Peptides against a protein of PDB entry 3C2G. Designs and how they scored, part 29

Target 1, 209 residues: chain A of PDB entry 3C2G
Amino acid sequence: IRTFDLLGLLLHDSDAIDGFVRSDGVGAITTVVQYPNNDLIRAGCKLLLQVSDAKALAKTPLENILPFLLRLIEIHPDDEVIYSGTGFLSNVVAHKQHVKDIAIRSNAIFLLHTIISKYPRLDELTDAPKRNRVCEIICNCLRTLNNFLMMWIPTPNGETKTAGPNEKQQVCKFIEIDILKKLMSCLSCEGMDTPGLLELRSTILRSFI

## One batch from the design tools (peptide; aimed at target 1 H95 K100)

Design b2_p18_2_s2 (made by RFdiffusion4, then SolubleMPNN; from b2_p18_2, 11 letters changed)
Fold by OpenDDE base, seed 2:
Structure b2_p18_2_s2 (fold): chain B 209 residues (1-209), chain A 18 residues (1-18)
Amino acid sequence: as target 1 above (209 residues)
Amino acid sequence: SELLEKALKEFEEMLKEE
């Protein structure tokens, strides 16, 4: 635990972060968080979030790491773990089609739906820190979904994949009205990604209509 | 799907209210 905290304090610049990732830092964290210690898991996932936008991740094999993280999020009912894990997921899939494919094959869309479904409405949360954390989690899920949908939108310069029937079904579940209401509730939170919600709407329309 | 169309319609109406 202390090691992860110390590492987090040292990883302030992009070069240090890239160095950590190149040294299989993500794999090391993944190994450590296999121990049944909640504090260790929380600290490890937070560190993953801190390095999740590293350029060096493009060269890191995530075939084993990503499914493990998704499973960890699924089984661990800790908001901090879910926050860090969904944040990591959102960042690592960005602009990386191969990583998106791994996530989708690992049932990420359904998992994200499940996560959002489990949380109460934001208006039912009286504790401001809790409400803000839930809002951040929902936004992480939103950004991740948007990244997935973007793969299936024809671009002038790129080969776009077609969503399979299973992916379409999973996406349809994600955009159930109750889920969308929870996404909309994030608009009431200060500093949250209203543009992201509008972008998601646009992306859905372009993908399915 | 009917679900998608309904969801999108309701979602758009919600966005107009914000």
Scores: peptide ipSAE 0.027, ipTM 0.557, DockQ to the pose 0.043
OpenDDE base, seeds 1, 3, 4, 5: peptide ipSAE 0.023, 0.024, 0.019, 0.020; ipTM 0.538, 0.482, 0.439, 0.459; seed 4 fails the geometry check

Design b2_p18_2_s4 (made by RFdiffusion4, then SolubleMPNN; from b2_p18_2, 12 letters changed)
Fold by OpenDDE base, seed 2:
Structure b2_p18_2_s4 (fold): chain B 209 residues (1-209), chain A 18 residues (1-18)
Amino acid sequence: as target 1 above (209 residues)
Amino acid sequence: DELLKEALEEFEKMLEEA
């Protein structure tokens, strides 16, 4: 725990972060968070989030890391772990097709649905800090989903991958009534990435046309 | 870079001791 805190303090600029990532820092963190210590898991996932937009991640093999992180998020009920983990996921898949593929193969779409499904509507959360954290988690999930869907939208200058039937079915779960109600509750949340939510809506529509 | 290396080494040591 102390080491993660120290590392977090040292990783204050992009060069330091890239240096850490090049030194297999992400692998080291993922090793540590395998220990059944909640504080350690929280600290490790927070550090992962901190380095999640590092340029050096483009050269980091994530084939073993992402499946593990996704499983950790799946089994750990801690909002802080889920926040950090979904934030990491959202950032690492951005602009990295190969990472998106790893995540999707590791059942990420279904996991995102599961995460959103487990939380109540935001308007039912009276505790503002809790509501805000849940809002951020949902935003992370939606951003990640949008990043996945963008792969399957024809671009004038790009090769478009075709979503498999399973992926399409999993995406369709996000337009179910209960999920839509939850997503709608986000629109009233202060600090919600409303533009991002609207973008996702557009992306979903474009993906199924 | 050296501080990060030292921190990583300490971190690895803690992992080995766990």
Scores: peptide ipSAE 0.021, ipTM 0.520, DockQ to the pose 0.014
OpenDDE base, seeds 1, 3, 4, 5: peptide ipSAE 0.014, 0.021, 0.017, 0.019; ipTM 0.429, 0.476, 0.493, 0.529

Design b2_p18_3_s1 (made by RFdiffusion4, then SolubleMPNN; its pose is not in this set)
Fold by OpenDDE base, seed 5:
Structure b2_p18_3_s1 (fold): chain B 209 residues (1-209), chain A 18 residues (1-18)
Amino acid sequence: as target 1 above (209 residues)
Amino acid sequence: DELQKELIEEYEKEKELE
């Protein structure tokens, strides 16, 4: 725990973060969070989030990391773990087709749907800190979904990535009214990634309904 | 379609609450 806290204090510089990732720092964190200690898991996932936008991740194999992280999020009902893990996922899939493919093969679409579905509507949450954290989690999930949906949007060059019929059906679950309501509720939250959520809304309206 | 209508209506509702 203290080691992760210290690393978190030192990793405020982009070059330092990149150096950590190049030294297999992500693999090191994933090894440590395999131990059944909630505080350690929280600290490790938070550190993963902190390094999730590093340029060096483009050169880091994530074939073993992503399935592990997705499983970790699936089995831990901890909002802090889910927040950090979904934030990591959202950042690493951004503009990286190969990483999107790994995530989808690792059942990320279904998991994200499950996460969004388990939380109540934001208007039902009276505790502001809890409401904000839930909003952030849902936002992370929806932003990740938008990145997946973009794979099926025809590029001007006519290359539609033929996602398998099964993956398309899984994505179609996100256009159910309960998910759309949660999307709209997140758009009303202060401090959220409103541009990203608006892009998702536009993507759904133009290409999926 | 009906789903598009529902999405638009929900968005407008949330904007009215802002």
Scores: peptide ipSAE 0.030, ipTM 0.661, DockQ to the pose 0.025
OpenDDE base, seeds 1, 2, 3, 4: peptide ipSAE 0.016, 0.007, 0.027, 0.021; ipTM 0.471, 0.405, 0.605, 0.558

Design b2_p18_3_s2 (made by RFdiffusion4, then SolubleMPNN; its pose is not in this set)
Fold by OpenDDE base, seed 5:
Structure b2_p18_3_s2 (fold): chain B 209 residues (1-209), chain A 18 residues (1-18)
Amino acid sequence: as target 1 above (209 residues)
Amino acid sequence: EELQQELIEEYEKEKELE
């Protein structure tokens, strides 16, 4: 715990974050969060989120890390773990086709659908801190979904990335009315990553409806 | 088209509540 807190205080600079990632820092965190300590898991997942946009991650193999993180999110109902883990996932899949493929093979689509589905509508949450955290989680999931949907959008060069018909069908489950309602509710929340949600709405309206 | 219309209508409803 104290080590992750100290690392979190030191990793405010992009070069320091890249140095940590190059030193297999993500693998080190993944090893530590295997211990059944909730505070340690929270701190480790938060640190993963903090380094999730590092340039050095483009050279880091995620084949063992992503399945582990997805399993961790699946078995822990903790909003802080889910927030950090879904935030990490959203950042690492961005603009990285090979990482998207690993996530999809690791059942990320189903997991994200399950996460979004388990939370009530935001209008049913009266506690502002809880509502904001839930909105952030849903936003992370939906942003990740948008990154997956982009795989089936024809590029100007005519290359459709052929994800299998089964994966396309799984992603299309996110166009169900309950998910769309949650997307819209998140767009109505102040202080959210509205641009990313607007992009998802646009993607759905243009290419999947 | 029906789903598109539902999404638009839901968005309009939420904007009216803001």
Scores: peptide ipSAE 0.030, ipTM 0.653, DockQ to the pose 0.024
OpenDDE base, seeds 1, 2, 3, 4: peptide ipSAE 0.030, 0.028, 0.029, 0.024; ipTM 0.643, 0.622, 0.636, 0.576; seed 1 fails the geometry check

Design b2_p18_3_s3 (made by RFdiffusion4, then SolubleMPNN; its pose is not in this set)
Fold by OpenDDE base, seed 2:
Structure b2_p18_3_s3 (fold): chain B 209 residues (1-209), chain A 18 residues (1-18)
Amino acid sequence: as target 1 above (209 residues)
Amino acid sequence: SELQEELEKEYELEKELE
């Protein structure tokens, strides 16, 4: 755990981060977080988040890493793990269709729905640090979802894939009444990605219904 | 429907935020 903390303190420049990633740092972290130690898992996931926007990740195979991370998020009811994991996910899928595909095949859409659904309404959280962390998690989920959806929106210059029936079904779950109530409860919260929320709803209504 | 009601509420809220 101290090693991860130290690494986090040292990796403040893009070159160092890229060097770490090129040295299979992401793989090393995923190996370490397999140990059943919550502090280690938290520290490892936080480090993943810190390096999640590294350019070197474009050359890193994520076929084994992403499914593992998604499973980790699924089974650990830890806000810090979920925050770091969803943050990592949102960053690595950005502008990378092949990474989006890996995540989607690993049931990421459903997982994100589950995450949002399981958290209390933000307006019911009286503890500000907790509320802020949950808000950030939801924002990470929204950003990830919007990144997924853009794969299926026709662009003038790019071939767009058509969402399969399963993906379409999973996406449409985000306009069901229960999840909408949850998401609407977020609109008044400071720090919420309101544009992202509106984009998600708009895109689903326009392109998936 | 309940869904329509929630969508309307969301729409109204969007208009207030614009």
Scores: peptide ipSAE 0.014, ipTM 0.385, DockQ to the pose 0.024
OpenDDE base, seeds 1, 3, 4, 5: peptide ipSAE 0.011, 0.015, 0.007, 0.005; ipTM 0.449, 0.404, 0.398, 0.366; seeds 3, 5 fail the geometry check

Design b2_p18_3_s4 (made by RFdiffusion4, then SolubleMPNN; its pose is not in this set)
Fold by OpenDDE base, seed 5:
Structure b2_p18_3_s4 (fold): chain B 209 residues (1-209), chain A 18 residues (1-18)
Amino acid sequence: as target 1 above (209 residues)
Amino acid sequence: SELQKELIEEYEKEKELE
């Protein structure tokens, strides 16, 4: 845990982060968080989040890392782990078709729905720190979903990937009233990426109509 | 489609709640 804290302090610039990633830092973290220690898992996932937007990740094999992380956030009830893990996922899939494909094959769409569904509505949370953290988690999930849906929207050049039947079925779960209400509640949350959430709403509409 | 109809109806409901 102390090592992760120290690394977090040293990784404050993009070059240092890229150096860490090129040295298989992500693989090292995923090895460490396999130990059943909650503090270690929290620290490791937080560090993953810190390096999740690194340019060097485009050259990093994630075939073994993403399925592991998805399983970790599936079984772990800790909001901090879920926040960091979903944040990592949303960042690593951005603008990377290969990474999106790995995540989707690893049942990420269904997992995102599961995560959103397990949390109460934001208007039911009276504790501001808890409400904000839940909102951030939901936003991470929805941002990831937006990245997936964009793959299946026709481009001006006429190239469109079509979602498989299983993916279509899983995506349909996000038009449930409970999910939509949680999306809309996040739009009213202070400090959230409102433009990003509005983009998702637009993407959902374009995906289904 | 039925899916389009449902989506539109749900989004309209949410807008009314805003």
Scores: peptide ipSAE 0.021, ipTM 0.568, DockQ to the pose 0.025
OpenDDE base, seeds 1, 2, 3, 4: peptide ipSAE 0.018, 0.016, 0.019, 0.017; ipTM 0.420, 0.403, 0.458, 0.429

Design b2_p18_4 (made by RFdiffusion4)
Pose (drawn by RFdiffusion4):
Structure b2_p18_4 (pose): chain A 208 residues (1-190, 192-209), chain P 18 residues (1-18)
Amino acid sequence: IRTFDLLGLLLHDSDAIDGFVRSDGVGAITTVVQYPNNDLIRAGCKLLLQVSDAKALAKTPLENILPFLLRLIEIHPDDEVIYSGTGFLSNVVAHKQHVKDIAIRSNAIFLLHTIISKYPRLDELTDAPKRNRVCEIICNCLRTLNNFLMMWIPTPNGETKTAGPNEKQQVCKFIEIDILKKLMSCLSCEMDTPGLLELRSTILRSFI
Amino acid sequence: SSALSDAFDEVLDAFEDE
């Protein structure tokens, strides 16, 4: 845990996190967090969140790491882990088609739907720290969804990709009535929460 | 209306960055 904390302090900028990724740091973190201990898992995922915007992640073999992290997000009961995992997912799929492909094959879009649907409306959360966390979680999920939807919107540049039935059923769950009600309620609930502004802006983008 | 317009601008910027 202290090693994770120390690496977190050392990796101050882009060159440092890229150096860590080229040294197989992401694979090392994911291997270590297989140990069933929550403090260790929370610490490893915090560091993964920190290095998630690394451009070197375009070169790292993610065929095994990514499905493992999606499974972890699916079953781990604590919000800090979910926050870190979905934050990492949002950055790791960004600008990387083959990584989006890995995520789709592992049902990443279906998982985003499940993560958003499990939380009550933001007005039903009393403690401010927790409400802000759910807010940032939903925000992470929708930012991940938006990084996927770009593939299938007609671009005059000429890269009109066709969605397979697998991608179709996952994306179409986001027009089911339950999630639309929840998403529209985040847009209008009445809520002093620092992450609310970014969340509402991201929701509008998702609908667009 | 301004927030919706800003969302459209951000969507277009995301496509350009992609």

Design b2_p18_4_s1 (made by RFdiffusion4, then SolubleMPNN; from b2_p18_4, 13 letters changed)
Fold by OpenDDE base, seed 2:
Structure b2_p18_4_s1 (fold): chain B 209 residues (1-209), chain A 18 residues (1-18)
Amino acid sequence: as target 1 above (209 residues)
Amino acid sequence: SELLQKALEEFEQQLLEE
């Protein structure tokens, strides 16, 4: 655990982060978080979040790492793990179609639905730190979903993939009315990415209507 | 999907009310 904390303190610049990733740092973290220690898991996932936007990740095979992380998020009730994991997911799928495909095949859309379903409405949370963390988790899920949907929107410059029937069904579950109400509750949070919600709405309309 | 359309309409209505 101390090692992860120290690493987090050293990874302040993009070059250091890229160096860590090139040295299979993500694989190393994934190995360590397999131990049943909640503090270690939390620290490892936080470190993953810190390196999640690294350019070197484009060259890192995620076929084994990403499904493992998704499973970890699924089984671990810790908000900090979920926050870090969904943040990692959101960043690693951005602009990387191959990674999006791995995530979707690993049931990521359904997992995002499950995560949002687990949490109460934000207006029911009286503890401000807890409310803010839940809001951030929902935002991570929102951004991730938007990234998935963007793959299926026709672009002038290229052939777009079509969503399969299973993916469409998973997306439909994600945007159930109860889920949308929870997303709307985020608008009351300070610093909420309201444009992101509007973008998601637009993306859904363009993708399925 | 009728369900999807209804959900989107409700979502849009809520966005307009805020």
Scores: peptide ipSAE 0.022, ipTM 0.508, DockQ to the pose 0.042
OpenDDE base, seeds 1, 3, 4, 5: peptide ipSAE 0.018, 0.022, 0.017, 0.018; ipTM 0.464, 0.496, 0.464, 0.442; seed 3 fails the geometry check

Design b2_p18_4_s3 (made by RFdiffusion4, then SolubleMPNN; from b2_p18_4, 14 letters changed)
Fold by OpenDDE base, seed 3:
Structure b2_p18_4_s3 (fold): chain B 209 residues (1-209), chain A 18 residues (1-18)
Amino acid sequence: as target 1 above (209 residues)
Amino acid sequence: DELLKEALEQFQKELEEE
């Protein structure tokens, strides 16, 4: 725990972060968070989030790391772990087709749906810190989903990857009325990425119509 | 699908009302 806190204090600049990632720091964190210690898991996932936008991650193999993280988010009910993990996921899939493919093969779409489905509507949360954290988690999920859907949008001049029938079915679950109501409840949240929700709407429309 | 279109239209309407 103290080691991760110290590492977090040292990883303040982009060069230090890139140096950490190039030294297999992500693999090291992934090894440490395999131990059944909640505080260690929280600290490790927070550190993963801090390095998740590093340029050096483009050269890091994520085939073993990403499935492990997705499983960790699936089994760990801790909002801090889910926040950090979904934040990491959203950042690492951005602009990286191969990472998106790994995530999708690891049932990431279904996991995102599961996460959103388990949380109450934001208007039902009276505790502001809890509400804000849940809002951030949902935003991370939506941003990730948008990044996945963008792969299947036809471009005027290109062969578009088609979603498989299973992926299409999993995406269709996000247009269920109960999910839509939950997504709408996010618009009332202070600090919600409303432009991101509107972008997701546009992406869904372009993907399925 | 007609169901998808209806759901998206509803989602659009709700987004415009908030």
Scores: peptide ipSAE 0.041, ipTM 0.427, DockQ to the pose 0.046
OpenDDE base, seeds 1, 2, 4, 5: peptide ipSAE 0.030, 0.030, 0.027, 0.033; ipTM 0.495, 0.605, 0.568, 0.510

Design b2_p18_4_s4 (made by RFdiffusion4, then SolubleMPNN; from b2_p18_4, 13 letters changed)
Fold by OpenDDE base, seed 5:
Structure b2_p18_4_s4 (fold): chain B 209 residues (1-209), chain A 18 residues (1-18)
Amino acid sequence: as target 1 above (209 residues)
Amino acid sequence: DEELERALKEWEEALRKE
């Protein structure tokens, strides 16, 4: 715990973060968060979030890291772990086709659906700090999902990857009535990524229905 | 599915109001 706190204080600029990542810092964190300590897991996931936009991650093999993180998010009901983990995921998949492929093969689309589905409607949350945190988690999920779906949007040049049958099935889960009701409830939340919701809707309607 | 079409329409209308 104290080590991650110290590292968090030192990783205040992009060069320090990039240096940490080049030294296999992400692998080191992943090793540490395998211990069954909730405080350590929280601290480790927070540190992952802090380094998640590092340029050095483009050269870091994530084949073992991403499946582990996805499993960690799946099994932990902790909002702070989920926030940090989904934040990490959203940043690492951005503009990285290879990383998107790893995450998708690890059932990330279904996991994002599960995360959104487990939370109550945002309009039913009266506690502002809780509502805001859940809103942030959903925004992370939406950003990640849109990053996945963009791979299957037809480009003007006619080159489009087709989603596999399993991926299509997972995406179609986001148009079920219960999840749509939850997504609509997000519109009342201050700080909600409304453009992200619009993008998700447009992509599903155009390419998956 | 009429229910799905209705839900999609409601979602679309909700998003347009923002």
Scores: peptide ipSAE 0.027, ipTM 0.641, DockQ to the pose 0.046
OpenDDE base, seeds 1, 2, 3, 4: peptide ipSAE 0.023, 0.025, 0.024, 0.027; ipTM 0.611, 0.639, 0.648, 0.609

Design b2_p18_5 (made by RFdiffusion4)
Pose (drawn by RFdiffusion4):
Parts: C-alpha cells; sequence; structure tokens
Structure b2_p18_5 (pose): chain A 208 residues (1-190, 192-209), chain P 18 residues (1-18)
C-alpha cells in the first residue's frame, strides 16, 4: 500500500506516468489487486486512476487487464473502487479504437448501464461526500459511453463504422425508460454538489 | 436547436480527431 502511495507521489506529470506504463506498471497494479484486501484494492485502483490518461496505454497489451478490471467494477461493493475503475475506463478507451473493441467484447457498455442504474436519485442522498461520489461515478460512466458512440455517428470524413448486434443491444439499453427517468432526474433535481455542473453537461452530450 | 446539436457534434468530431 505504501508503494502504491509513493508511486502516486512520484508520478507527477505525463512523462512520469508514461514511463510507468512503459515499465509495465498497469499490468503490475492489476496483478497485485487480485489479493482480497480492500485497503490494498482501494490503493491500487487510486493509482490506476492517476495514470489512466497516459498515451502509452495505446501500446500496452490490454486484452487481459481490461476484462479483469471490468469484472472488478462489476462485483466490488465499495464506491471508491467503482469511482476509480470507471474513471480509468473513461480515459483508457479515449482515442483508442482497439481498446474500445476490447471493452465492447467484455460488455463494457452493458456494465455502464448497470452501474448507473444501481444508485438512487441524487436528491435521495443525505451525506454530501457520498452524493458527490455517486455524481462523479455517473459522470465517469456517461463520459465512457460518449467515447464509444463516436464510432457509429456518420462523419463526412468517411469513417462510418457499422455497429454489430452486440454493440447495438448494449447501446439501446440507454433508451430504456428506467435509465432515461434517472438521467432526466439528475438534470433537474433541486442540491449543493461540486460535481453536478459537469454531470449535467455530460448528460446533455450523451443525449446528443 | 438542430444547428446547436450539429455544432456540438462537430466539436466532438474535432476532439476525437486529436
Amino acid sequence: IRTFDLLGLLLHDSDAIDGFVRSDGVGAITTVVQYPNNDLIRAGCKLLLQVSDAKALAKTPLENILPFLLRLIEIHPDDEVIYSGTGFLSNVVAHKQHVKDIAIRSNAIFLLHTIISKYPRLDELTDAPKRNRVCEIICNCLRTLNNFLMMWIPTPNGETKTAGPNEKQQVCKFIEIDILKKLMSCLSCEMDTPGLLELRSTILRSFI
Amino acid sequence: LTELIETELEKMFEEEAE
């Protein structure tokens, strides 16, 4: 845990996190967080979140790491882990087609739907720290969804990709009534929460 | 509203191309 904390302090900028990724740091973190201990898991995922915007992640073999992290997000009961995992997912798929492909094959879009749906409306959360966390989680999920949807929107540049039935059923779940009600309620609930502005802006983008 | 949506989509395309 202290090693994770120390690496977190050392990796101050882009060159440092890219150096860590080129040294197989992401694979090391994911291997270590297989140990069933929550403090260790929380610490490893915090560091993964920190290095998630690394351009070197375009070169790292993610065929095994990514499905493992999606499974972890799916079953781990604590919000800090979910926050870190979904934050990492939103950055790691960004600008990387082959990584989006890995995520789709592992049902990443279906998982975003499940993560958003499990939380009550933001007005039903009393403690401010927790409400801000759920808000940032939903925001992370929708930012990941938006990084996917770009593939299938007609671009005059000429890269009109066709969605397979697998991608189609996952994306279409986002027009089911339950999640639309929840998403619209985040847009209008009445809520002093620092992450609310970014969340509402991201929701409008998802609908667009 | 259609023009605003098209402007926002173009911005998204530009960001994806970066």

Design b2_p18_5_s2 (made by RFdiffusion4, then SolubleMPNN; from b2_p18_5, 9 letters changed)
Fold by OpenDDE base, seed 3:
Structure b2_p18_5_s2 (fold): chain B 209 residues (1-209), chain A 18 residues (1-18)
Amino acid sequence: as target 1 above (209 residues)
Amino acid sequence: SEELKKKLLEELFEEEAK
């Protein structure tokens, strides 16, 4: 735990973060968080989030890392772990088709739907810190979904990837009334990733209408 | 209901147009 805290203090610039990632820092973190210690898992996932937008990740194989992280999020109903993990996922899938494919094959779509569905409506949460964290988690999930949906939108030349039958069934769950209401609630929440949510709104309209 | 879903999608469309 202390080591992760120290690393978090030292990794305050992009060059240091890239150096850490190039030295297989992500793999090192995933190895450490395999131990059944909740504090260690929280700290490790937080550190993953901190390095999740590093340029060096484009050259880092994630075939073993992503399935592990998704499983970790699935089995730990800890808001901090879920926040960090979904944040990591949303950042690493951005603009990287091969990473999107790994995530989808690892049942990410279904997991994201499950996460959003299990949290109560934001208006039912009276505790502001809890409400804000839940909103951030939902935003992370929806941002990731946006990145997936964009793969199946036709390009101007008419070419597009086609979702498989299973993926289509899974992604269609995100236009459920409950999910749409939560999207609208997040759009109405101040201090959230409004540009990302607005992009998702456009993507939903292009994909389902 | 599917009707309510349609209304929500329409609402999203109207907000995008602003």
Scores: peptide ipSAE 0.164, ipTM 0.762, DockQ to the pose 0.053
OpenDDE base, seeds 1, 2, 4, 5: peptide ipSAE 0.056, 0.029, 0.047, 0.031; ipTM 0.687, 0.611, 0.685, 0.621

Design b2_p18_5_s3 (made by RFdiffusion4, then SolubleMPNN; from b2_p18_5, 7 letters changed)
Fold by OpenDDE base, seed 4:
Structure b2_p18_5_s3 (fold): chain B 209 residues (1-209), chain A 18 residues (1-18)
Amino acid sequence: as target 1 above (209 residues)
Amino acid sequence: MKEEIEKLLEEMFEEEAK
C-alpha cells in the first residue's frame, strides 16, 4: 500500500521523478527486473516508462541500462513489457545523440523491426484492448526509428551522420511492404500520434528516396 | 540511496505480484 502511494506520488511530480532518476532509480529498476518474475518485470518496465521523459535522464549513464532493456524486450513476449520498454526507448533516445548511439550499437533497429514484424496486422486483431496496445507498441517502435533516421538526414548546415552499412541494411527492412502497411494501419487508429507517424513517413521517404 | 531504492522497488513489485 505505501509503496503504491509512493509510486503514485512519483508519477505525478516531475521533481520527484527527477529525484528518483538522480538517485539512480533507473539502475535500481533494472537491477530488480533481472529477477525472473514476470510481474516484477512488467511493473519495472512500466516504471521505466513513467520516468523515461525525466530531465535527469540526460545525466544518467544508459550504457548498461539500454542493452539490458533491449534484451529484456527481445526475450519477453509480454505486450506490457514491450509497450513500456519501447516507450522508454522512444523517450530516452529523443534529442539525445549519445543515447541513440548506444541503442543502435545495441541492435535496437533490428529489434524494433523484429517487434513490428512479429505482431499481426491490426485489422486481424479483434480484441480492441489488444489492438490498441499493439498499435501503441508499433508506434513506439516507429517513433524510435524516426529518431534514428533523423540522424542520417542532412541538416541545412550540411551536418549529418552517415549510417553504417549494417545500420542501412537494418533500416532498409522498414520499407518492406508489410512494415509500411503496419505503419499505415497505425495511422488509422484513433488516439494515436498521427503527427509523429506522418513525420516518420516523411522521414522514411527522405531517407530512401 | 540506491540500495534503499532497490529494496523499495523490490517490495513494491512483490506487492503488485500478489
Scores: peptide ipSAE 0.041, ipTM 0.607, DockQ to the pose 0.013
OpenDDE base, seeds 1, 2, 3, 5: peptide ipSAE 0.022, 0.025, 0.026, 0.024; ipTM 0.449, 0.456, 0.465, 0.475; seed 1 fails the geometry check

Design b2_p18_5_s4 (made by RFdiffusion4, then SolubleMPNN; from b2_p18_5, 9 letters changed)
Fold by OpenDDE base, seed 2:
Structure b2_p18_5_s4 (fold): chain B 209 residues (1-209), chain A 18 residues (1-18)
Amino acid sequence: as target 1 above (209 residues)
Amino acid sequence: KEKEIEELLKKMFEEAAK
């Protein structure tokens, strides 16, 4: 745990972060978080989040790492792990088509829905720190979903992939009434990325209508 | 910094293995 703190302090600039990633730091963390130590898992996932926007990740093979992380998020009940993991996911898929494909093949869309479904409505959370963390998690999920959907929107500059029927069905789950109620509760949350929600709505409409 | 990172990664593994 101490080492993670030291790494976190060292990895404050982009060059150091890229150096960490080039040194297979992401793989190293992925190995470490397999140990049954919740504090270690939390610290490792937090460090992943910290390096999640590294340019060097574009050259890092994630075929084994990403499915593992998704599984970790799926089975671990810790909000801090979920926060860090979904944050990592949202950043790592950004502007990386191949990473998006890996995530989708690894059932990421369904996982995002599951995560949102697990949490209560924000208005039911009286503890402000908890509410804020849940809000951030939901934002991470929605941003990730938006990143996926953007692949299926025709762009002037390239051929867009079409979403498969399974992906479409999974996306449609986000417009279920229970999910919508939870999303509506986010609109009143201080610090919520309301523009991001509106963007997602627009993206859904453009992708499937 | 890269060498320092590698050393810290090594320590991380050592700590995790305990």
Scores: peptide ipSAE 0.226, ipTM 0.829, DockQ to the pose 0.014
OpenDDE base, seeds 1, 3, 4, 5: peptide ipSAE 0.215, 0.168, 0.209, 0.083; ipTM 0.821, 0.786, 0.815, 0.714

